# Designs tried in a protein design run: peptides against a protein of PDB entry 4J2C. Part 49

Target 1, 107 residues: chain A of PDB entry 4J2C
Amino acid sequence: MEDPFFVVKGEVQKAVNTAQGLFQRWTELLQDPSTATREEIDWTTNELRNNLRSIEWDLEDLDETISIVEANPRKFNLDATELSIRKAFITSTRQVVRDMKDQMSTS

## One batch from the design tools (peptide; made by RFdiffusion4, then SolubleMPNN)

Design b2_p17_7_s3 (from b2_p17_7, 9 letters changed)
Fold by OpenDDE base, seed 1:
Structure b2_p17_7_s3 (fold): chain B 107 residues (1-107), chain A 17 residues (1-17)
Amino acid sequence: as target 1 above (107 residues)
Amino acid sequence: MKEREENREKLRKFYYE
């Protein structure tokens, strides 16, 4: 069986791009209320929150896989470079999500 | 999404079994 980590990683990357687009629109709507409807604001906000939660869930799953690999090195036989890449992805993606959430919470 | 659920199932099968 092929390691599904990168499949999920790819889906997370796509979700991040989607969230960033929603976040940009969210910002635009709040910056110019005269061009924004309450319906679009609510829709955008809800979609953004849902996407961010989905990303966070996937990151938790991916993070757990790293713990499992490190606890069972003989079973998975991943090299240090690959593990570093996986960890870096989780760390950087969490930061991106955190930045968006922080801005939403202060608005 | 079905695809997301399938991916989670793959993770479960690969890492937890």
Scores: peptide ipSAE 0.605, ipTM 0.919, DockQ to the pose 0.862
Fold by OpenDDE base, seed 5:
Structure b2_p17_7_s3 (fold): chain B 107 residues (1-107), chain A 17 residues (1-17)
Amino acid sequence: as target 1 above (107 residues)
Amino acid sequence: MKEREENREKLRKFYYE
């Protein structure tokens, strides 16, 4: 079986790209209320929150796999470099999500 | 959500079994 870590990573990356697009539209709508409808604001906000929640959920699953690998190094035989890359992905992606959430919460 | 469910199942099969 192929290591599914990269499959989930790919889905997270897609969700991040989608969220970034939604976040951009969200900022535009709030910047010029005269061109925005409540319906589009609500739709964009909800879609954005859903994507961010999805990302956070997947990151939790990915983070757990790292813990499992570290607890069972002989079973998976992953080198330190690979583990570092996986950890870095989770950390950096969480930061991207946090930045968007912080801006949304202050609006 | 189906894709996410499938991915979670793959993770379970690979890392827990």
Scores: peptide ipSAE 0.605, ipTM 0.920, DockQ to the pose 0.774
Fold by OpenDDE base, seed 4:
Structure b2_p17_7_s3 (fold): chain B 107 residues (1-107), chain A 17 residues (1-17)
Amino acid sequence: as target 1 above (107 residues)
Amino acid sequence: MKEREENREKLRKFYYE
């Protein structure tokens, strides 16, 4: 069986891109109320939150896989560099999500 | 949701079994 980590990673990356687009629209709507409807604001906000939640969920699963690998190094012959890349992806993606969430919570 | 479910199942099968 092929390691599915990269598949989930790819889906997370796509979700991040989607979230960033929604976040941009969210920002635009709130910056210019004259061009915004409450309906679009609500829709955008909900879609954004849902995407962010999905990303966080996947990141938790990915993070768990790393723990499993590190606990069973012989079962999973993963290069240390690859593990570092995986960890870095999770860390950086969590930061991206956190930044958006922080801005949403303060608006 | 189907894709997410499939991915989760793949992770489970690969890493937990």
Scores: peptide ipSAE 0.604, ipTM 0.918, DockQ to the pose 0.787; fails the geometry check
Fold by OpenDDE base, seed 3:
Structure b2_p17_7_s3 (fold): chain B 107 residues (1-107), chain A 17 residues (1-17)
Amino acid sequence: as target 1 above (107 residues)
Amino acid sequence: MKEREENREKLRKFYYE
């Protein structure tokens, strides 16, 4: 069986790209209320929050796989470099999500 | 959400079985 880590990683990256687009629109709507409808503000806000929550959930699952690999090194036989790359992806993606959430919480 | 469910199942099968 193929290691599904990168399949999930790809979907997370896709979700991040989508969230970044939603975040940009969210920022635009709040910066110029005269061009914004309440319906679009609500839709954008909800879609953005849902996407961010989904990303966080997937990152937790990916993080758990790393713990499993580290606890069972003989079973999976992943080297330190590969594990470092996987950890770096999770850390950097969490930071991207955190930055968007921090800005949303101040509005 | 079907795709996310499938991915979750793949992770479960690969890492827990």
Scores: peptide ipSAE 0.601, ipTM 0.918, DockQ to the pose 0.804

Design b2_p17_7_s4 (from b2_p17_7, 14 letters changed)
Fold by OpenDDE base, seed 3:
Structure b2_p17_7_s4 (fold): chain B 107 residues (1-107), chain A 17 residues (1-17)
Amino acid sequence: as target 1 above (107 residues)
Amino acid sequence: SSARERARKELRKFYYE
């Protein structure tokens, strides 16, 4: 069986790209209320929140897989470089999500 | 999505079983 970590990673990356697009639109709608409808604001906000929650959930799963690998390294036989890349992805992606959430909570 | 569900299922199968 092939390691599915990269599959989930890919799904997270897609969700991040989608969230960033939604976040950009969300920002535009709030910057110029005259061009914004309540319906689009609500839709964009809800879609953005859903995407961010999805990303966070997947990151938790990915983070847990790292713990499992570290608890039984011989079973999975991942080298240090690959493990570092996986950890870095989770850390950096969490930061991206946190930045968007922080901006949403302060507006 | 279906793709996400499949990915999560495979993740559980690979790492938790």
Scores: peptide ipSAE 0.564, ipTM 0.916, DockQ to the pose 0.908
Fold by OpenDDE base, seed 1:
Structure b2_p17_7_s4 (fold): chain B 107 residues (1-107), chain A 17 residues (1-17)
Amino acid sequence: as target 1 above (107 residues)
Amino acid sequence: SSARERARKELRKFYYE
Protein backbone atom coordinates (compact mmCIF):
# COMPACT_ATOMS: atom_id res chain seq x y z
CA MET B 1 0.00 0.00 0.00
CA GLU B 2 0.94 3.65 -0.38
CA ASP B 3 2.27 5.62 2.59
CA PRO B 4 -0.77 7.17 4.28
CA PHE B 5 1.21 9.82 6.16
CA PHE B 6 0.15 12.53 3.71
CA VAL B 7 -3.49 11.55 4.14
CA VAL B 8 -3.36 12.09 7.89
CA LYS B 9 -1.30 15.22 7.31
CA GLY B 10 -4.05 16.51 5.07
CA GLU B 11 -6.69 15.82 7.69
CA VAL B 12 -4.59 17.65 10.28
CA GLN B 13 -4.21 20.62 7.95
CA LYS B 14 -7.97 20.77 7.47
CA ALA B 15 -8.49 20.60 11.22
CA VAL B 16 -5.96 23.40 11.75
CA ASN B 17 -7.78 25.62 9.27
CA THR B 18 -11.07 24.89 11.00
CA ALA B 19 -9.56 25.55 14.43
CA GLN B 20 -8.10 28.85 13.29
CA GLY B 21 -11.51 29.97 12.10
CA LEU B 22 -13.11 28.88 15.36
CA PHE B 23 -10.37 30.59 17.34
CA GLN B 24 -10.94 33.84 15.48
CA ARG B 25 -14.65 33.68 16.22
CA TRP B 26 -13.95 32.72 19.84
CA THR B 27 -11.77 35.81 20.18
CA GLU B 28 -14.40 38.05 18.61
CA LEU B 29 -17.18 36.73 20.82
CA LEU B 30 -15.22 37.26 24.01
CA GLN B 31 -13.99 40.70 22.97
CA ASP B 32 -17.48 42.03 22.25
CA PRO B 33 -20.15 40.52 24.49
CA SER B 34 -22.84 42.61 22.81
CA THR B 35 -22.48 40.45 19.70
CA ALA B 36 -22.24 37.17 21.55
CA THR B 37 -24.76 34.70 22.89
CA ARG B 38 -23.93 32.14 25.54
CA GLU B 39 -25.05 29.49 23.07
CA GLU B 40 -22.56 30.53 20.40
CA ILE B 41 -19.76 31.01 22.91
CA ASP B 42 -20.29 27.52 24.29
CA TRP B 43 -20.57 25.97 20.84
CA THR B 44 -17.48 27.74 19.55
CA THR B 45 -15.45 26.90 22.64
CA ASN B 46 -16.40 23.24 22.55
CA GLU B 47 -15.79 22.89 18.81
CA LEU B 48 -12.44 24.60 19.14
CA ARG B 49 -11.33 22.41 22.04
CA ASN B 50 -12.44 19.28 20.20
CA ASN B 51 -10.57 20.28 17.06
CA LEU B 52 -7.40 21.08 18.97
CA ARG B 53 -7.59 17.75 20.79
CA SER B 54 -8.07 15.93 17.50
CA ILE B 55 -5.06 17.68 16.00
CA GLU B 56 -2.88 16.82 18.98
CA TRP B 57 -3.96 13.20 18.80
CA ASP B 58 -3.10 12.94 15.12
CA LEU B 59 0.22 14.72 15.65
CA GLU B 60 1.17 12.13 18.26
CA ASP B 61 0.44 9.37 15.77
CA LEU B 62 2.37 11.13 13.02
CA ASP B 63 5.29 11.69 15.38
CA GLU B 64 5.34 8.00 16.28
CA THR B 65 5.53 7.04 12.60
CA ILE B 66 8.73 9.07 12.34
CA SER B 67 10.21 7.13 15.24
CA ILE B 68 9.20 3.88 13.58
CA VAL B 69 10.77 4.90 10.28
CA GLU B 70 14.00 5.97 11.94
CA ALA B 71 14.16 2.67 13.81
CA ASN B 72 13.51 0.69 10.62
CA PRO B 73 15.09 2.66 7.77
CA ARG B 74 15.47 -0.29 5.41
CA LYS B 75 11.80 -1.18 5.70
CA PHE B 76 10.50 2.24 4.70
CA ASN B 77 13.35 3.84 2.72
CA LEU B 78 12.10 7.37 3.29
CA ASP B 79 13.89 10.21 1.57
CA ALA B 80 15.79 12.40 4.03
CA THR B 81 14.18 15.56 2.67
CA GLU B 82 10.72 14.07 3.02
CA LEU B 83 11.46 13.02 6.59
CA SER B 84 12.62 16.55 7.36
CA ILE B 85 9.42 17.99 5.92
CA ARG B 86 7.35 15.62 8.04
CA LYS B 87 9.22 16.60 11.20
CA ALA B 88 8.88 20.28 10.39
CA PHE B 89 5.16 19.90 9.84
CA ILE B 90 4.66 18.27 13.23
CA THR B 91 6.81 20.86 15.01
CA SER B 92 5.17 23.87 13.39
CA THR B 93 1.66 22.51 13.81
CA ARG B 94 2.24 21.80 17.48
CA GLN B 95 3.35 25.40 17.86
CA VAL B 96 0.19 26.66 16.17
CA VAL B 97 -1.94 24.57 18.52
CA ARG B 98 0.10 25.65 21.53
CA ASP B 99 -0.36 29.32 20.65
CA MET B 100 -4.12 28.96 20.53
CA LYS B 101 -4.25 26.94 23.74
CA ASP B 102 -2.05 29.47 25.53
CA GLN B 103 -4.36 32.31 24.56
CA MET B 104 -7.41 30.35 25.63
CA SER B 105 -5.88 29.52 29.01
CA THR B 106 -5.10 33.18 29.71
CA SER B 107 -8.54 34.42 28.71
CA SER A 1 -14.99 11.98 10.52
CA SER A 2 -15.06 8.84 8.42
CA ALA A 3 -12.18 10.13 6.34
CA ARG A 4 -10.11 10.77 9.44
CA GLU A 5 -10.83 7.33 10.83
CA ARG A 6 -9.97 5.68 7.53
CA ALA A 7 -6.71 7.61 7.42
CA ARG A 8 -5.82 6.58 10.97
CA LYS A 9 -6.63 2.97 10.16
CA GLU A 10 -4.41 3.00 7.10
CA LEU A 11 -1.64 4.64 9.11
CA ARG A 12 -1.74 1.82 11.64
CA LYS A 13 -1.71 -0.82 8.94
CA PHE A 14 1.21 0.75 7.12
CA TYR A 15 3.48 1.51 10.07
CA TYR A 16 2.59 -1.09 12.69
CA GLU A 17 1.81 -4.19 10.64
Scores: peptide ipSAE 0.566, ipTM 0.917, DockQ to the pose 0.905
Fold by OpenDDE base, seed 2:
Structure b2_p17_7_s4 (fold): chain B 107 residues (1-107), chain A 17 residues (1-17)
Amino acid sequence: as target 1 above (107 residues)
Amino acid sequence: SSARERARKELRKFYYE
């Protein structure tokens, strides 16, 4: 079986892109309430939160795979560079999600 | 999505089994 890490990584990246679009719209709606309907605000907010939760869920799964690899390195034969790339992706993506969540919590 | 669900399933098969 081929390593599916990159497949999940790709799905996470797609979800991030979607979330960033929703976040931009969310920001626009809240910056000018006079031009925003409550329905769109609610929809955008819910979709954004759902996407962020989905990303966080996938990141937890990806993070767990790293722990599994480190516990059984010979089974997976991943070098330090590959593991670093995977860890960096998780770290940076969590930061992107956290930044959006922080802005949402202060609004 | 179905793609996401398939990916998660494959991840479990590859790393946990």
Scores: peptide ipSAE 0.565, ipTM 0.917, DockQ to the pose 0.924
Fold by OpenDDE base, seed 4:
Structure b2_p17_7_s4 (fold): chain B 107 residues (1-107), chain A 17 residues (1-17)
Amino acid sequence: as target 1 above (107 residues)
Amino acid sequence: SSARERARKELRKFYYE
């Protein structure tokens, strides 16, 4: 069986791009209230939050796979560099999500 | 999405079984 980590990684990346688009719209709506309806603000906010939660969920799953690999190194025999890349992806993506969440919380 | 669900399913099969 082929390692599906990259498939989930790809889905997370797509979700991040979607979230960033929603975040941009969210900021635009709040920047100029005269061009925004409460309906769109609420919709955008909810979609964004749901998207971010989805990303966080997937990241938790990906993070768990790393733990499994590290507990069974011979079974998976992953390249050390690849493992580092996987960890870095999770860390950096969590930071991206956190940054958006922080801005939403302070606005 | 369907793709996301399939990916999660495959992830479980590969790493947990």
Scores: peptide ipSAE 0.568, ipTM 0.917, DockQ to the pose 0.927

Design b2_p17_8_s2 (from b2_p17_8, 6 letters changed)
Fold by OpenDDE base, seed 3:
Structure b2_p17_8_s2 (fold): chain B 107 residues (1-107), chain A 17 residues (1-17)
Amino acid sequence: as target 1 above (107 residues)
Amino acid sequence: DVYEKLVKKREERKKLL
């Protein structure tokens, strides 16, 4: 079985883009209630939460792929720079998710 | 296969999302 990292990474990136769009709409709806219906707020909130949950699961899976690679260094023989980039992606993406969740929890 | 369990886990999870 091939290294699934980049496939999952792609899914995460897509989900992040979707979440950011939903988050923007979510903030707009809350900033101007006159333009918002409860139905749209509820839908947007639900979709956003689902996307964030999906991302979080994928990030855990990406972490697991890192662990697998690090446990089998001779099998994969990944470049140190590539491994660092993979880890950095997980770290930065986790922060992006955290920032959105923090703002949602304080609203 | 080192990724087999991971892939299966992901597939099962996706059915729930």
Scores: peptide ipSAE 0.593, ipTM 0.929, DockQ to the pose 0.534
Fold by OpenDDE base, seed 1:
Structure b2_p17_8_s2 (fold): chain B 107 residues (1-107), chain A 17 residues (1-17)
Amino acid sequence: as target 1 above (107 residues)
Amino acid sequence: DVYEKLVKKREERKKLL
C-alpha cells in the first residue's frame, strides 16, 4: 500500500463535518426540550458518539503513519513542511474532538 | 510494505464496525 495519509485524512475530515453538524443539533435539542423528542435526542447522541469514535481511531492511525514516515526517512524523504502540516492536522483535530467530548460530559 | 500492518488493522476494524 502507498502512503495512506490523505485517504485517512479525507475520512477524518468527512467525519468531523458530520460530527459538528450532529453536535450543533445535540446542543439545540438539549437547550429547548419543547422541540426535542427522546428518539431524536438518542439518535443524535448515538450518531455523534459513533462519529467521534471513528475520528479518534483514524487519528491514532494517522499518528502511526507519522511514526512510520519518521522511522523510514530514506524511503519517504518527506518534506519537513508537509510533515509539520500533517502533525498540525492531527493535533488540531484532536482538540476539536476533545472540545465536543468535554461539552457532552458536562451536560 | 511498511504500511501493510496498518492497512490490515484498519480493514479488520472496519469489518467489525
Scores: peptide ipSAE 0.601, ipTM 0.930, DockQ to the pose 0.415
Fold by OpenDDE base, seed 4:
Order: sequence, then C-alpha cells, then structure tokens
Structure b2_p17_8_s2 (fold): chain B 107 residues (1-107), chain A 17 residues (1-17)
Amino acid sequence: as target 1 above (107 residues)
Amino acid sequence: DVYEKLVKKREERKKLL
C-alpha cells in the first residue's frame, strides 16, 4: 500500500472513541460502587487496557510512516502543513492515551 | 514500495490479535 497514514489514522480515531467510552464507564463504576460489580470493573479495565495498547501500536506505526516520508522527501513532496498535522495528530493522541493511563494508575 | 515492510508487519500483527 502506498501512503497508509490515513487508513491507520482512521483506525486510531475509531479506537480512541471506543477507549473513551470504556474509560467513561470505568470512571462511573469506580465513582459509584453501588452500581458496580467486580466482574464489570475487571472486564471494563481489561478491555480499556487492550484498546489503549492497540492504539499505542498504531501510533508507533504512524511514527514509522513519518520516518519513511522524511527519509524520502523528493519522492513524497508532502506539504509542510500536512506533515505538521500528521505529527500533531500522533502527539495529541499519545497525550490522550497517557492521560487515561495516568488516571487508571492513580485510582 | 517503501511502505511494504510496514504493511506486512501490521498484517502479521493482526493475525495474532
């Protein structure tokens, strides 16, 4: 495949949405223990961790696509703004993942 | 194809998930 960036980006965006939903439920379960079972907490926690791991793998792959583009500047001739947007997406998404992980580890 | 190795790696990973 030529330039898989947007395909992987789309997968990451979908996975982030799923993770955010799981994170919200995780927060709700811990906020009101009377509505939570240990089984649901464990399931939600595990699903969330698995989703976050998948996102992290995809972000590493996106970083690799950036490296490939930067190693072949004359082949791709990407607009500087486009390349900046690609990098910014990776950076901001990593921060979103980090924030969720930090909250999970400190709860 | 400069992305060939990357795509192959991703495909292999998906088989294990």
Scores: peptide ipSAE 0.615, ipTM 0.934, DockQ to the pose 0.456
Fold by OpenDDE base, seed 2:
Structure b2_p17_8_s2 (fold): chain B 107 residues (1-107), chain A 17 residues (1-17)
Amino acid sequence: as target 1 above (107 residues)
Amino acid sequence: DVYEKLVKKREERKKLL
């Protein structure tokens, strides 16, 4: 693959959307334990953790793509704006993951 | 291919999931 960035970005975005849905359900289950089953809590927690881990792996891969591009400027010919956008996506997505993980760790 | 190692790594990881 010549440039896997946007493919991986798409996978990350999908995983983020899934994780945010799971996180919302996770918070709802913990806010009202009387309506929550252990099975759903366990399932939701595990699925959420799996999604977050997947995102973190992909973000590391995206960081690697940045390093590859920066090491081969003539090959890719990316301008500063595009590179900044790519880096910003990684940074902002890491923050989204961190926010969810922080809330999970305090529960 | 400068991305070859990265792609292979990802493929190998996916096989373990």
Scores: peptide ipSAE 0.573, ipTM 0.925, DockQ to the pose 0.458

Design b2_p17_8_s3 (from b2_p17_8, 7 letters changed)
Fold by OpenDDE base, seed 4:
Structure b2_p17_8_s3 (fold): chain B 107 residues (1-107), chain A 17 residues (1-17)
Amino acid sequence: as target 1 above (107 residues)
Amino acid sequence: DVYEELLKKREERKKTL
């Protein structure tokens, strides 16, 4: 594959949506313990952590694609706007993951 | 293909996850 960025980006976006759903459920379970079992809390927590880990791996892969592009600027000829958008996606997604992880660790 | 090693590494990781 000559440019895997958008394929991996799509996978990250799907994983983020899944993680956000799990995070919402996790929040709901902890907000109202009467509706929660320890088993569901544990399952949701583990699934969420696994999804976040997958996202983090994909973001590292996306970072490497950026490095490859920047090492071969004349080969790819990406304009500054596209490269900026790619970098911004990685940065903003890392922040989303960090925010969820921070809330999980402080709850 | 400058992405070959990256993609290979990625596929290998996915096999073990």
Scores: peptide ipSAE 0.520, ipTM 0.912, DockQ to the pose 0.436
Fold by OpenDDE base, seed 2:
Structure b2_p17_8_s3 (fold): chain B 107 residues (1-107), chain A 17 residues (1-17)
Amino acid sequence: as target 1 above (107 residues)
Amino acid sequence: DVYEELLKKREERKKTL
C-alpha cells in the first residue's frame, strides 16, 4: 500500500522554501521602491502567490490523508505519535503560509 | 485504494494548473 504523505510533504517543503525566498525578495522590493522595477515586483508577487496557492492545495490533500487514516486506522498502521506529527506539520505549515499572506495583505 | 484515488485527483488537478 502506497502512503503518499511523505511525497506530498516533500513537495510542500520545497514550495515553502521557494515561497520564503520569494517573500524575502518581495519585502526587499517593497522596502525600497526606488530600486524595484514594476516587472520584478509583478513577477515576484505572482510567483509568490502561485507558490502559496500550491502549498494550500497540498495541505488540503494532506488533511484528506489524515481523514482517511482516522477513518480506518487499522489498515494504515499509524500510531498516535506519527499521526500527531503529521497533523503538526500541516498546522505549522498553514501558519507559515498565513503569516506571509497576512503581511502581503497589509502592504 | 483510497490513497491512489487521492493521488489521481491530485495529479489531475496539477495538470490543469
Scores: peptide ipSAE 0.350, ipTM 0.856, DockQ to the pose 0.496
Fold by OpenDDE base, seed 5:
Structure b2_p17_8_s3 (fold): chain B 107 residues (1-107), chain A 17 residues (1-17)
Amino acid sequence: as target 1 above (107 residues)
Amino acid sequence: DVYEELLKKREERKKTL
């Protein structure tokens, strides 16, 4: 594969969307324990953690792709704006994950 | 392929997750 960035980015975006849905449900379950079964709490928590872990791995992989490109700029011939967008995606997504993890660790 | 090792690493990781 010549450039795996968009494939991995797509996987990250999907996982982020899934995680955000799971996080919302996780929050709802915490807000009203009377509506929460242990099974759903465990399922939601595990699925959320799995998605977050997947995202974190993918973001590290995306970081590596950036490093590869920056080490070989003439080989890949990427537009500077595109590279900036790629970096921004990684940075912002990492923050989204961090925010969810921080909220989970303080509950 | 400059991405070969990266892709290989990803595939191996997916097998264990």
Scores: peptide ipSAE 0.521, ipTM 0.912, DockQ to the pose 0.424
Fold by OpenDDE base, seed 3:
Structure b2_p17_8_s3 (fold): chain B 107 residues (1-107), chain A 17 residues (1-17)
Amino acid sequence: as target 1 above (107 residues)
Amino acid sequence: DVYEELLKKREERKKTL
């Protein structure tokens, strides 16, 4: 049984970087409408939402891996430090996503 | 294989995103 955590983690990190870039552009477009077309706003918004959704699903998957390990810790032999690092990644990433979503919902 | 089942679900979901 292969541990998928780091593969998914890597994909989440990539998606976060992409989302942050899209979010920055999204804010720029809304801050200066003279430089923005509706087409770019719509595209950016859609891509951003899709990325955030992808991240959220991946985080749920990562949470599931934690649950699997915690249900049978001896089978997987992950030490407490590694498990804490994994949990911290999920928690901090959820906060990053939440912050972007909060700003989008209030615009 | 619990991880494989999880990955299968993930792959199916990714097709719709």
Scores: peptide ipSAE 0.390, ipTM 0.874, DockQ to the pose 0.526

Design b2_p17_8_s4 (from b2_p17_8, 6 letters changed)
Fold by OpenDDE base, seed 4:
Structure b2_p17_8_s4 (fold): chain B 107 residues (1-107), chain A 17 residues (1-17)
Amino acid sequence: as target 1 above (107 residues)
Amino acid sequence: DVYEKLLERRKKRKETL
């Protein structure tokens, strides 16, 4: 009966930080093609996509934990604030991922 | 444990990453 939410949340946060670093490098490489090799662009792009995919999977898992809690409200008895924070984290993180993906698809 | 199925599925997906 261990609540896995915070463990997964921590992993998501780390993955987001990694993705943001890769995204920054990705943008830098595209800003100045003279300093970029196709190999580094491809590597960075692939690593970034892999990280984003990992985050999306983790967010699905976090969504499932929410569903489990909401299906058993008396058992878990989370206060409204905590549940809202959990949902907000998922929503905001999905937006961060979506923003990066949108920029990658339009470049 | 209501999280068992979730954890098992998560484990399986992580193995494919």
Scores: peptide ipSAE 0.506, ipTM 0.910, DockQ to the pose 0.468
Fold by OpenDDE base, seed 3:
Structure b2_p17_8_s4 (fold): chain B 107 residues (1-107), chain A 17 residues (1-17)
Amino acid sequence: as target 1 above (107 residues)
Amino acid sequence: DVYEKLLERRKKRKETL
């Protein structure tokens, strides 16, 4: 089976972009309630939460792929640079998600 | 296949979103 990392990475990147757009709108709606309908707030909040959950699960999957590779490095033949890039992506993306979640939990 | 197992778990989790 093909290495699923880049497929999942691509989906994570798309979900992050979507989440960031939703987060911006979410922030705008809360900053100016006069321009916000309850329906849009609820929809935006729900979609944002769904995207963030999707990202978190995908990151768990990506983390598992790394564990699989590290358990048998010769089989997968990934160099240290590629492995570091993969790990860095997971770490940085988790931070992006955490930042959005922190702001949502404090509002 | 270890990747197949991962993909199946991923598929099932995605259905709950």
Scores: peptide ipSAE 0.422, ipTM 0.888, DockQ to the pose 0.612
Fold by OpenDDE base, seed 2:
Structure b2_p17_8_s4 (fold): chain B 107 residues (1-107), chain A 17 residues (1-17)
Amino acid sequence: as target 1 above (107 residues)
Amino acid sequence: DVYEKLLERRKKRKETL
C-alpha cells in the first residue's frame, strides 16, 4: 500500500496555483466590465469554480488519508511532525479556498 | 487496501470535473 498523500498534495498545489491566477483575472474582469467580454467572464468564472471544487474534493481525500493513518499508525509509521505538516497543509489550503469563495460570494 | 479504494473513488470523481 503506497502513501498517496504527496501525489494528491501535488495536484492540490497545482490547482491552487491555477485557481489563484483565475481568481486574479476574475477580479480584474469584474472590476472593469468595460474591458471584459461576457465570454471571458463566464469562462474564467467557470474555470475558477471547477478548480475550487477540485481542490475541495482533493482536500476531503487528503483528510481521509489522515483518518486512515490515525486509525493504524504502526502500518504507516508517520511521526507526529509529519502528521502535523499534513494536517496544516489541509487546514491552510481550506482557508485559501474559503477566502476566494467568500470574495466570489460577495460579488 | 484502503488507499486503493480511496484512489478509486477519487479517480471516479475527477472524471466528473
Scores: peptide ipSAE 0.334, ipTM 0.856, DockQ to the pose 0.564
Fold by OpenDDE base, seed 5:
Structure b2_p17_8_s4 (fold): chain B 107 residues (1-107), chain A 17 residues (1-17)
Amino acid sequence: as target 1 above (107 residues)
Amino acid sequence: DVYEKLLERRKKRKETL
């Protein structure tokens, strides 16, 4: 099978963008309860959690692809710069998710 | 295929979302 990294990365990026929008709305709803309905709060919260979960699973998959490549350097002729970019993406995205989760857990 | 197991796990996880 062909390297699945970029396909999964694309899905992660989409989910991150969606989650960031949902997170912003989530914070707005909680900051001004008079403008919030239970239905919207529940919907936003559920959608946000679903996206975050999706991202976390995808990041695990991306981590595994890195491990596979690093364990088989002769089979995968991957540029060192590209590998670094892949790792950096996972690390930074994981932090973004963690920050949102931390804020949600304290609210 | 080296990615076969990964892809299978991924498929199963996505079914639970």
Scores: peptide ipSAE 0.512, ipTM 0.911, DockQ to the pose 0.457

## One batch from the design tools (peptide; made by RFdiffusion4, then SolubleMPNN)

Design b2_p18_1_s1 (from b2_p18_1, 12 letters changed)
Fold by OpenDDE base, seed 5:
Structure b2_p18_1_s1 (fold): chain B 107 residues (1-107), chain A 18 residues (1-18)
Amino acid sequence: as target 1 above (107 residues)
Amino acid sequence: MKEKLEELREFIKEKLES
């Protein structure tokens, strides 16, 4: 079986892009109440929170796979560079999610 | 994305069992 990590990585990135779009709309709705309905605010907020939560769960699963690989180096042909790339992706993606969550919690 | 993540878990599982 081919290592599907890069495919998963791509799909997580797509989910992040979707969340960023929802976050942008969320910001716009809160900045101009005259153009926003409570229904759209609630819908956008709910969708955004659900997307962020889903991403966080997937990152935990990805992080677990990295831990397993590191614990079993003889069973995997991943060098330090590849592991670094995978770790960097998880770290940076967590930061992006955290930034959105922080802004939501302060509003 | 859950489907591909499952494939990743299966990939890891197969490697561990080999």
Scores: peptide ipSAE 0.457, ipTM 0.874, DockQ to the pose 0.862
Fold by OpenDDE base, seed 2:
Structure b2_p18_1_s1 (fold): chain B 107 residues (1-107), chain A 18 residues (1-18)
Amino acid sequence: as target 1 above (107 residues)
Amino acid sequence: MKEKLEELREFIKEKLES
């Protein structure tokens, strides 16, 4: 079996893109109440929260794989560069999610 | 995401067992 990490990475990125779209709509709804219904606000908010939560769960699993790989270098043969890329992805994605969550929590 | 993540878990598992 080939290492599917990059595929998972791609799917997480897609989920982030979806969340960012929802976040944009969420922002628009709250910035212009005249064009927003409570129903759409609630729906968008819930969808966004669910998406962010899902991403966070996946990142936790991905983070665990990093630890496993680092603990078993002979099994995976990943060099420092690849590990750095994977770690950077998790870190940066967590930051993107956190930024959205922070803005939601203050609204 | 869940499907591919499961594949990743399986990949890790297989490597650890080899």
Scores: peptide ipSAE 0.454, ipTM 0.872, DockQ to the pose 0.921
Fold by OpenDDE base, seed 4:
Structure b2_p18_1_s1 (fold): chain B 107 residues (1-107), chain A 18 residues (1-18)
Amino acid sequence: as target 1 above (107 residues)
Amino acid sequence: MKEKLEELREFIKEKLES
């Protein structure tokens, strides 16, 4: 079996893109109330939060797998560069999610 | 995403058990 991490990474990236789209709509709805209904605001808000929560959970799972890999170097022949890339992906994605969450919490 | 993530978990498990 081949390491499917890069596939998971791609799926998380897609989820982030979806969340960013929802976030943009959320921002638009709040910036122009004349074009927004309470129903759409609530729907968008909930969808966005659900997506963000899902991403966060997946990142935690990915982080756990990295820890397992690092603890078992004989089982996983990943070099330092690959591990760094994986860690950087998680860190940067967490930051993207946090930025959206921070803006939502202050609005 | 859950399917692919599960595949990753399975990959890890198989490696650990090898």
Scores: peptide ipSAE 0.455, ipTM 0.873, DockQ to the pose 0.882; fails the geometry check
Fold by OpenDDE base, seed 3:
Structure b2_p18_1_s1 (fold): chain B 107 residues (1-107), chain A 18 residues (1-18)
Amino acid sequence: as target 1 above (107 residues)
Amino acid sequence: MKEKLEELREFIKEKLES
């Protein structure tokens, strides 16, 4: 079986893109409430929160896999560069999610 | 994307058990 990390990475990135789209709409709705109904505001808010939460859970799982890989170098032939890329992905993605969450919490 | 994540978990599991 081949390492499916890159596939998961892609899926997480797609989820982030979706969340960013929802976040954009969320900001638009709150910036000009006259442009949308309460129903859309509530829906967008809930969808955004759910997506962000899902991404966070996935990142935790990915982080765990990295820890396992690092603890078992004989079983996982990943070089330092690959591990660095994986770690960077998790770190940067967490930051993206955090930024959106921070803005939501201040609204 | 739970499917792909599960595949990753299974991949890790197989490696650990090998």
Scores: peptide ipSAE 0.456, ipTM 0.872, DockQ to the pose 0.895

